# Ledger of designs, part 114: peptides against a protein of PDB entry 3VZA

Target 1, 98 residues: chain A of PDB entry 3VZA
Amino acid sequence: RVERLCKSKELFEERLGLEIRRIHNEQLQFIFRHIDHKDPDKPYMFTLSINEQGDYEVTSCTPPLDCISEFQLKVRETNNFSAFIANIRKAFTALSFK
Target 2, 62 residues: chain B of PDB entry 3VZA
Amino acid sequence: AAYVTQLYYKISRIDWDYEVEPARIKGIHYGPDIAQPINMDSSHHSRCFISDYLWSLVPTAW

## One batch from the design tools (peptide; made by RFdiffusion4, then SolubleMPNN)

Design b2_p22_7_s2 (from b2_p22_7, 8 letters changed)
Fold by OpenDDE base, seed 5:
Structure b2_p22_7_s2 (fold): chain B 98 residues (1-98), chain C 62 residues (1-62), chain A 22 residues (1-22)
Amino acid sequence: as target 1 above (98 residues)
Amino acid sequence: as target 2 above (62 residues)
Amino acid sequence: PILPELTDDDTSLLEKLLEGTP
């Protein structure tokens, strides 16, 4: 089970180009790669926490996204975490063409 | 990495087939309507294409 | 900066993320 779980994480990281890391004060860092086809290793990232009210809160976004505040609102309203992450990736992808 | 893999599933809704050769990207995406099989040869595609394709399976509708 | 890799010890936040959402 342990080896399969490790393999699973590696497969997700490589195939989705998404790495998830921890940061102090109960935050997660989401790092997208494979966004810029000219520079596949270029990272696009944001950090996420759950505030005292129990709501998702984006604590940083690099590079910045104009739509990130709206997405934070949407995920709080819908609890659709999958769409939240997917929309962020789509936004980063669009940004990579600018 | 149990919680991590659970989080990846929560995000992607993908379940990999772990019993295939490393170059074969095989699995199932569980969408809201129907399950979509994934079966591709990674040697035939760039890393960016593979990621873009897989993410295209994930609905962005809220 | 790249933060430490997520491990199974980081369960509190992960559990909160996994709960309460579809």
Scores: peptide ipSAE 0.311, ipTM 0.926, DockQ to the pose 0.559
Fold by OpenDDE base, seed 2:
Structure b2_p22_7_s2 (fold): chain B 98 residues (1-98), chain C 62 residues (1-62), chain A 22 residues (1-22)
Amino acid sequence: as target 1 above (98 residues)
Amino acid sequence: as target 2 above (62 residues)
Amino acid sequence: PILPELTDDDTSLLEKLLEGTP
């Protein structure tokens, strides 16, 4: 099982182009790659925490997304974490086209 | 990496087939109404295309 | 910056993220 779990992580990282890392103060860093077809390794990332109220909070976003605050609101309202992440990737993708 | 893989499933709703050869991207995406099989030859696609395709399976409706 | 890899020791935050989501 341990071997499978490790393999699973690697498969997700490569196939989704999404890496998840821990950061200080109980935060997660989500790093998207494979966004820019001309520069597949270019990272698009944001950090996420859960604040004192128990709500999702985006603590950083690089590059900045105009819609990130709205998405934060939406995920708090819906608790649809999947849509949250997918929409962020969609926004990063749109940004990559300038 | 148990929690990490759980998080990936929470995000993508994809379950991989771990018994296939490395060049084969095989799995199942579990949508709200229907399960969508995934079966790709990675050698025939760019990394970006593969990722874009897989993410296209994930609903963006809130 | 790229930060340390997420490990199984990072359970608290992950549990919260996994909690209650459909």
Scores: peptide ipSAE 0.314, ipTM 0.927, DockQ to the pose 0.608; fails the geometry check
Fold by OpenDDE base, seed 1:
Structure b2_p22_7_s2 (fold): chain B 98 residues (1-98), chain C 62 residues (1-62), chain A 22 residues (1-22)
Amino acid sequence: as target 1 above (98 residues)
Amino acid sequence: as target 2 above (62 residues)
Amino acid sequence: PILPELTDDDTSLLEKLLEGTP
């Protein structure tokens, strides 16, 4: 089971091009790759925490996204974390074409 | 890495088949209304294409 | 910056994420 869990993480990282890391002050860093087809290893990332009110809070976004504040509002309203992450990736993808 | 893999499932709703050869990307995406099989030969596609395709399975509707 | 890999030795935030949304 332990070996499968480790393999599972590696498969998700490679196939989705998404790495998740814990960083200081109880935050998660989400690192997207495979966004720019001309530079597949170029990272697009954001950090996430849960504030004192228990709400998701984006603490950084690189490169910056104009829509990130709206997405933060949407995930707080809907609790649809999957759509939240998918929409961020979609926004990064759109940004890569500019 | 039980919790992180659970998080990946929460995000993607994908369950992989771990018994196939490394070049085969096989699994199931569980949508709200339908489960869709995934079965790809990774040697036939770029990393970016594979990722884009898999993410296209994930609904963006709030 | 990319920091250390996420492991299950500190899962408090992960638990909150998993419990907080469907």
Scores: peptide ipSAE 0.232, ipTM 0.917, DockQ to the pose 0.546
Fold by OpenDDE base, seed 4:
Structure b2_p22_7_s2 (fold): chain B 98 residues (1-98), chain C 62 residues (1-62), chain A 22 residues (1-22)
Amino acid sequence: as target 1 above (98 residues)
Amino acid sequence: as target 2 above (62 residues)
Amino acid sequence: PILPELTDDDTSLLEKLLEGTP
């Protein structure tokens, strides 16, 4: 099972082009790759924490997204974390074409 | 890790088939209405295409 | 820089992320 779990993580990272890292102060860094077809390894990333109120809070976004604050609001309203991450990736994808 | 894998599932709603050859991307995406099978030959696609396709399965409706 | 990999020790944040998701 342990081996399977390790394999699972690797499959998700490669296939989704999404790496999740732990950073200081109880934050997670979400790193998207495979966004720019001309540079598949170019990272698009944001960091996320739970603030004192217990709400999702985006603490950084690189490159910056104009829509990230709205997405933060939406995920707080809906608790749809899947849509939250997917919309961020979609936004990064759109940005890569500019 | 168990939590990491669970988080990826919460995000993607994808369950992989771990018993197939490495070049075969096989699994199931569980959408709100239907489950969609995934079955791709990775050697036929770029990494970006594969990722784009898989993410296209994930609903963006809030 | 290379950041630490996510582990099961990060349970508090992970648990919160796993809650409430439809």
Scores: peptide ipSAE 0.267, ipTM 0.923, DockQ to the pose 0.464

Design b2_p22_7_s3 (from b2_p22_7, 9 letters changed)
Fold by OpenDDE base, seed 3:
Structure b2_p22_7_s3 (fold): chain B 98 residues (1-98), chain C 62 residues (1-62), chain A 22 residues (1-22)
Amino acid sequence: as target 1 above (98 residues)
Amino acid sequence: as target 2 above (62 residues)
Amino acid sequence: MIQEELTDDDTSLLEKLLKGTP
């Protein structure tokens, strides 16, 4: 099972271009790559925590996204975490064309 | 790794086929209606294209 | 399949990732 889990993680990282790290202060760092086709290794990232109220909280976003606060609100309302992450990637993709 | 792989599934709804050669990107995407197979030859596509394609399977409707 | 191993909702899973065992 451990071998399968490790392989699974690696496949997701490479194929989705998404790395997920647990970092200090009980935060998750989401690092998107493969966003800019001209620079596939350029990272687009945000960090996430669950605050004392139990709500998702974006603690950083690099590069900044104008829509990140709205997405935070949406995920709190819908609990659709999949859409949350996918929309962030979509926003980063749009940003890469500016 | 168990929790992070579960998170990847929660995000993508993709389950990989782990018994194929590395150059074959094979799996199943589970949408709300029907499951869709994934079957790509990675040598035919850029990393960015592959990622974009896979993410295109993930609904963005809230 | 991975789906067979999933028992937590999104929030519970994330809390485990953030605060629990890696």
Scores: peptide ipSAE 0.367, ipTM 0.929, DockQ to the pose 0.069
Fold by OpenDDE base, seed 2:
Structure b2_p22_7_s3 (fold): chain B 98 residues (1-98), chain C 62 residues (1-62), chain A 22 residues (1-22)
Amino acid sequence: as target 1 above (98 residues)
Amino acid sequence: as target 2 above (62 residues)
Amino acid sequence: MIQEELTDDDTSLLEKLLKGTP
């Protein structure tokens, strides 16, 4: 089971170009790669926590996204975490063309 | 880890066939109505294309 | 092939991931 889970994680990381790390202060770091086709290894990342109120809170975003605050509101309203992550990737993708 | 893989599934709704050869990207994407198979030859595509394609399967509607 | 999944909602899963052992 452990081997299966490890392999699954590796497949997700490579195929989605998304790495998920647990970092200090009970935060998750989401690192997107494969965003810029000219620089596939360039990372686009944000960090996430659950605040004292139990709400999703983006604690950092690099590069910054002007839509990240709105997305934070949306995920709190809908609890659609999938759409939250997908929209962030979409926004990073759009940013990569600038 | 179990929780990380579960998180990947909750994000992507993809279940990989982890027992196929590495060059084959095979799995199932579970949409709300219909499950769609994924079956790609990784040698035919760039890493960016593959990622873009897979993410295109994930709805962005809130 | 079929991934095992807990019945926890997204927030609960995230909390477990955030606070769980490395």
Scores: peptide ipSAE 0.372, ipTM 0.928, DockQ to the pose 0.068
Fold by OpenDDE base, seed 4:
Structure b2_p22_7_s3 (fold): chain B 98 residues (1-98), chain C 62 residues (1-62), chain A 22 residues (1-22)
Amino acid sequence: as target 1 above (98 residues)
Amino acid sequence: as target 2 above (62 residues)
Amino acid sequence: MIQEELTDDDTSLLEKLLKGTP
């Protein structure tokens, strides 16, 4: 089971270009790569926590996204975490075209 | 690793076929209306194209 | 393979990730 889980994680990381890390202060770091076709290894990342109210809270976003606050509101309203992550990637993709 | 893989599924709704050779990207994307088969030869595509394609399967409607 | 614990809502899963052991 452990072997399958490790393989699964590696497949997701490579194929989606998304790495998920647990970092200090009870945060998750989401690192997108494969965004910029001219620089596939360039990272686009944000960090996420659950605040004292139990709500999703974006604690950092690099590079900054002007839409991130709206997305945070949307995910709190809809609880659609999948759409939340997908929309962030879409926004990073748009940003990569400068 | 169990929780992170569960999170990947909750995000992508993709179930991989783990029994194929590494060069073959096979799986199923599950949606509310359809199940989309995934079957790609990774040697024929860039990493960015593969990722873009897979993410295109994920709905962005809230 | 789909894990049985996928029945948890997204927030519960995230909390497990955030507060669980490495």
Scores: peptide ipSAE 0.378, ipTM 0.928, DockQ to the pose 0.068; fails the geometry check
Fold by OpenDDE base, seed 1:
Structure b2_p22_7_s3 (fold): chain B 98 residues (1-98), chain C 62 residues (1-62), chain A 22 residues (1-22)
Amino acid sequence: as target 1 above (98 residues)
Amino acid sequence: as target 2 above (62 residues)
Amino acid sequence: MIQEELTDDDTSLLEKLLKGTP
């Protein structure tokens, strides 16, 4: 089981181009790669926490996204975390063409 | 690793087939309606294409 | 199926991930 879990993580990281890390101050860091086809290893990332009210809170976003505040509101309203992450990736992808 | 893999599933709704060779990207995407098989030869695609394709399976509707 | 093993909601899972940060 442990071996499979490790392999699973590796497969998701490579195939989705998404790395998830636990970082200081009770935050998760989401690192997207494979966004820019001309620079597949270029990272696009954001950090996330759950505040004292129990709400999702984006604590950083690099590069910045003008839509991130809206997405934070949407995920709080809908609790659709999958759509939240997917929309962020879509936004990063759009940004990579600028 | 258990929690992060669970999170990957909650995000992507993909379950991989772990018994195939590394070059074969095989699994199942569980959408809101019908589960769709994934079966790709990674040697025939760029990393970016593969990622874009897989993410295209994930609904973005709130 | 893997779905049968996932009983936690998204928030609960995230809280578990956030717990005990290095």
Scores: peptide ipSAE 0.359, ipTM 0.927, DockQ to the pose 0.062

Design b2_p22_7_s4 (from b2_p22_7, 9 letters changed)
Fold by OpenDDE base, seed 3:
Structure b2_p22_7_s4 (fold): chain B 98 residues (1-98), chain C 62 residues (1-62), chain A 22 residues (1-22)
Amino acid sequence: as target 1 above (98 residues)
Amino acid sequence: as target 2 above (62 residues)
Amino acid sequence: MILPELTDDDTSLLEKLLKGTP
């Protein structure tokens, strides 16, 4: 099972172009690649934590997204984490064309 | 890596088929209504296309 | 900066994310 779990992570990383890494102070770094078709390895990333109030909190976003604060609000009210991540990727994709 | 894998599922709702050849991207995306099979030959597509396609399966409606 | 991948000691945060916000 451990082998399968490791393989699973690798498959998700490559196929989704999404790496999830730890960062200090109980934060996760979400790194999107495969966004820019002209530069597939260019990273688009944000960091996420759960604050003292128990709410999702975006602690950084590179490159910055003007919609990230709204998405943070939406995920807090809907608890739709999947849509949250997917919308961020969509926003990064849109940004890559500019 | 159990929790990491579970997080990826929480995000993507994709379950991979781990028994196929590496070049075959096979799995199932579980939407709210129906399960959508995934079956791609990775050699026929760019990495970006594959990722874009898979993410297109993930609903963005809140 | 990009940091190392997740390890098993990150369980607490992962569990919180998986549980979601109430």
Scores: peptide ipSAE 0.371, ipTM 0.930, DockQ to the pose 0.478
Fold by OpenDDE base, seed 1:
Structure b2_p22_7_s4 (fold): chain B 98 residues (1-98), chain C 62 residues (1-62), chain A 22 residues (1-22)
Amino acid sequence: as target 1 above (98 residues)
Amino acid sequence: as target 2 above (62 residues)
Amino acid sequence: MILPELTDDDTSLLEKLLKGTP
């Protein structure tokens, strides 16, 4: 089981091009790769926390996304975390074509 | 990595088949209506294509 | 910036994320 769980994380990281890391002050860093086909290792990142009200809060986004505030609002309204992450990746992908 | 794996599933709704050879990307995506099998030969695709394809399975509707 | 690897020792925030949404 432990071996499978470790393998699972590695498979998700490689296949989705998404790494999740801990950051100070109870935050998570989401690192997307495989966005830019010309530079697959180029990272697209955002950090996320739960504020004192219990709401998702994006604490940073690199590169910046003009839609990130709207997505934060949407995930608070819908609690659809999957769509939240997927829409962010979609936005990063669109940004890579500029 | 139990919680991390759970988070990846919460995000992607994908469950991998861990018993296949490393070059085979095999699993199941659980959508809201129909579960879709995943079965790819990674040697035939770029890393970016694979990731884009897998993410395309994840609904973006709120 | 690359941050420390997430492990099962850091469960509190993960639990909040998992419980906060369906």
Scores: peptide ipSAE 0.369, ipTM 0.929, DockQ to the pose 0.540
Fold by OpenDDE base, seed 4:
Structure b2_p22_7_s4 (fold): chain B 98 residues (1-98), chain C 62 residues (1-62), chain A 22 residues (1-22)
Amino acid sequence: as target 1 above (98 residues)
Amino acid sequence: as target 2 above (62 residues)
Amino acid sequence: MILPELTDDDTSLLEKLLKGTP
């Protein structure tokens, strides 16, 4: 099972082009790659925490997204974390100007 | 890495088939209404295409 | 700078994310 779990992580990272890392102050960094077809390794990133109120909070976004604040509001309203992450990737894709 | 894999599932709703050869991307995406099989030959596609395709399976409706 | 890999040591945060917000 341990082997499978390790393999699973690697498969998700490569296939989704999404790496998730822990950073300081109880935050997660989400790193999207495979966004720019001309530069597949170019990272698009945001960091996420849960604030004292228990709400999702985006603490950084690189490159910046105009829609990120709205997405933060939407995920708090809907609790649809999947749509939250997917919409962020969609926004990064649009920003890459393919 | 149990929580990590659970997080990826929470995000993507994809369950991989771990018994196939590395070049085969096989699994199931579970949507709210339907489950869609995934079955791709990675050697036929770019990394970006594969990722774009898989993410296209994930609903963006809130 | 290389960030630490995500592990189950981050149980509290991961659990909160998995459960979702109220």
Scores: peptide ipSAE 0.292, ipTM 0.921, DockQ to the pose 0.423
Fold by OpenDDE base, seed 2:
Structure b2_p22_7_s4 (fold): chain B 98 residues (1-98), chain C 62 residues (1-62), chain A 22 residues (1-22)
Amino acid sequence: as target 1 above (98 residues)
Amino acid sequence: as target 2 above (62 residues)
Amino acid sequence: MILPELTDDDTSLLEKLLKGTP
């Protein structure tokens, strides 16, 4: 089971170009790659925590996204975490063309 | 790894067929109504294309 | 195929990831 889970994780990381790490202060770091077709290894990342109120909180975003605060609001309202992550990737993708 | 893979599923709704050869990207995307098979030859596509395609399966509507 | 176990909700899963042991 452990081997299968590890392999699954690796497949997700490579195929989605998304790495998820737990970092200090009880945060998750989401690292997107494969965003810029000219530089597939360039990372686009944000960090996420659950604050004292139990709400999703973006603690950093690199590069910064104008829409990140709105997305944070949306995910709190809808609890649609999938859409949250997908929209962030979409925004990073759009940014890569600038 | 268990929790992170669960999170990947929560995000992507993809279930991989991990028993196929590495060059074959095979799995199932579970949409709200229809399950869509994934079956790609990775050697025919760039990493970015593959990722873009897979993410295109994920709805962005809130 | 690897099917994840069902969790309470997304927040609960995230909390487990954030606060659980590696």
Scores: peptide ipSAE 0.378, ipTM 0.931, DockQ to the pose 0.069

Design b2_p22_8_s1 (from b2_p22_8, 10 letters changed)
Fold by OpenDDE base, seed 4:
Structure b2_p22_8_s1 (fold): chain B 98 residues (1-98), chain C 62 residues (1-62), chain A 22 residues (1-22)
Amino acid sequence: as target 1 above (98 residues)
Amino acid sequence: as target 2 above (62 residues)
Amino acid sequence: SEEAKWQRMMERLLAGTPPLPP
């Protein structure tokens, strides 16, 4: 059966609370919601690109995360993109507790 | 959309069941050792809880 | 082209994350 791509995207966005957007200058924006249980729609975001060396590069992070540079290093070392995204969400979650 | 959905799978390793009722969150999470079913009633949980739960399935070990 | 660059980036990301062991 052919995948229902539009529905799939919507289900992932809602259930994971993660929106992925194509951004100018060859970037992806990752927008996490459902982080703050008191404000589920509050966005936590970062942007990502691939530099000319082919490496993952975080180009922005809002709110800022002290650990984001380390995570960038880790994903370059391990190529574990899944863990990269999951750890960022974990960090945003921790940040939401201030 | 194809790239985005593929990316979601790459990140989460979740494959949804698209044929169930909207209130049912049903799918399979493919972990390194075993595939585990997901089967939740969304009306029983907050959006934040659902997201937290699903993300808890994703390993954070590098 | 911009589209080609986009595709290359996405394919690079999709190439990440080691495959699950059998």
Scores: peptide ipSAE 0.589, ipTM 0.942, DockQ to the pose 0.549
Fold by OpenDDE base, seed 5:
Structure b2_p22_8_s1 (fold): chain B 98 residues (1-98), chain C 62 residues (1-62), chain A 22 residues (1-22)
Amino acid sequence: as target 1 above (98 residues)
Amino acid sequence: as target 2 above (62 residues)
Amino acid sequence: SEEAKWQRMMERLLAGTPPLPP
């Protein structure tokens, strides 16, 4: 089972181009790759925590997204974490077109 | 590891077939209406295309 | 403990993700 979990993580990381890392101060780091077709390894990332009120809180976003505050509000309202992550990826994708 | 794997599923709603060769991207996406099979030959596509395709399966409606 | 806090955070994230709407 442990081996399966490791394989599962690897498949998700490669196929979705998304890494999820535990980082200091009770945060998760989400690292998107495969965003820029001309630079597939370029990372787009944000960090997330649960604040003292129990709400989702984006603690960093690189590169910055104008919409991230709105997404934070939306995920607090809906608890739709899937849509939250997917919309962030969509926003990063749009940002890659410059 | 268990938490991360569960989180990937909560995000993507994808369950992989772990018994196929690495070049085969096979699994099931569980959408709101019907479960859809995933079956791709990774050698036919770029990494970016594959990721874009898989993410296209994930609804963005809040 | 820090590990307990980590677990609580992950459980919160997982519990907070509702089923997809129709």
Scores: peptide ipSAE 0.587, ipTM 0.942, DockQ to the pose 0.396
Fold by OpenDDE base, seed 3:
Structure b2_p22_8_s1 (fold): chain B 98 residues (1-98), chain C 62 residues (1-62), chain A 22 residues (1-22)
Amino acid sequence: as target 1 above (98 residues)
Amino acid sequence: as target 2 above (62 residues)
Amino acid sequence: SEEAKWQRMMERLLAGTPPLPP
């Protein structure tokens, strides 16, 4: 049901503070909000693609994360995409306190 | 939106209850051991708290 | 097509997301 799918997406976006966007050149943009409690709408985002080898590739990260390259390596090793996204959010959260 | 909603589930392992009032955040988180209910009144929490709480349910172990 | 490419990418991501470890 289209209505249910739309509602589901909206609930996830608001409750998780995570928006997923389709971007040109076969990329996905992940936008985290609700990170900075002083500015809940401040976005923290990264873009992701699948390279020719079939591997996850982070194509951008704003603001930049020192750990993003390591996380990319880990998700390639484990294929644990859930942990990948969760760890990125954790890293953004830590960054918001600087 | 089917793929996106599926991706949200793969990430969070949360299944929402869509039959409750909008102010009620109700669902189930499927963790590695057992499923845990989610049941919050959004009017009693900030958006950031809600998100932080829900993400705290998601394991970060690789 | 662009839609086919999108679908392929999403299917790859979904396929590459295993169950949570214990």
Scores: peptide ipSAE 0.589, ipTM 0.943, DockQ to the pose 0.372
Fold by OpenDDE base, seed 2:
Structure b2_p22_8_s1 (fold): chain B 98 residues (1-98), chain C 62 residues (1-62), chain A 22 residues (1-22)
Amino acid sequence: as target 1 above (98 residues)
Amino acid sequence: as target 2 above (62 residues)
Amino acid sequence: SEEAKWQRMMERLLAGTPPLPP
């Protein structure tokens, strides 16, 4: 099972171009790659925590996204974490064309 | 790894076929009403295209 | 413990994500 889990993680990382890291202070780092077709390895990332109120909180975003605060609000309202991540990737993609 | 892989599924709703050859990207995306097969030859596409395609399967409606 | 807090966070994320409709 451990081997399968490792393989699964690797497949998701490569195919989705999304790496998820555990970082200090009870945070997750989400690192998107394969965003910029001219520079597939360029990372687009944000960090996430659960605050004292139990709400999703974006603690950093690189590069910055104007819409990230709105997305944070939306995910708190809907709990649709899938849409949250997908919309962030969509926003990063749009940013890569600037 | 268990939590992370579960999170990947919650995000993408994709279940991979782990028994196919490495160059084959095969799995199933589970949408609200339709299960969509995934079956790609990775040698025919760029990494960016593959990722873009897979993410296109994920709804962005809140 | 730190590990317990990590687990609680992950459980929260997983629990919060809506399941697929029946």
Scores: peptide ipSAE 0.587, ipTM 0.942, DockQ to the pose 0.443

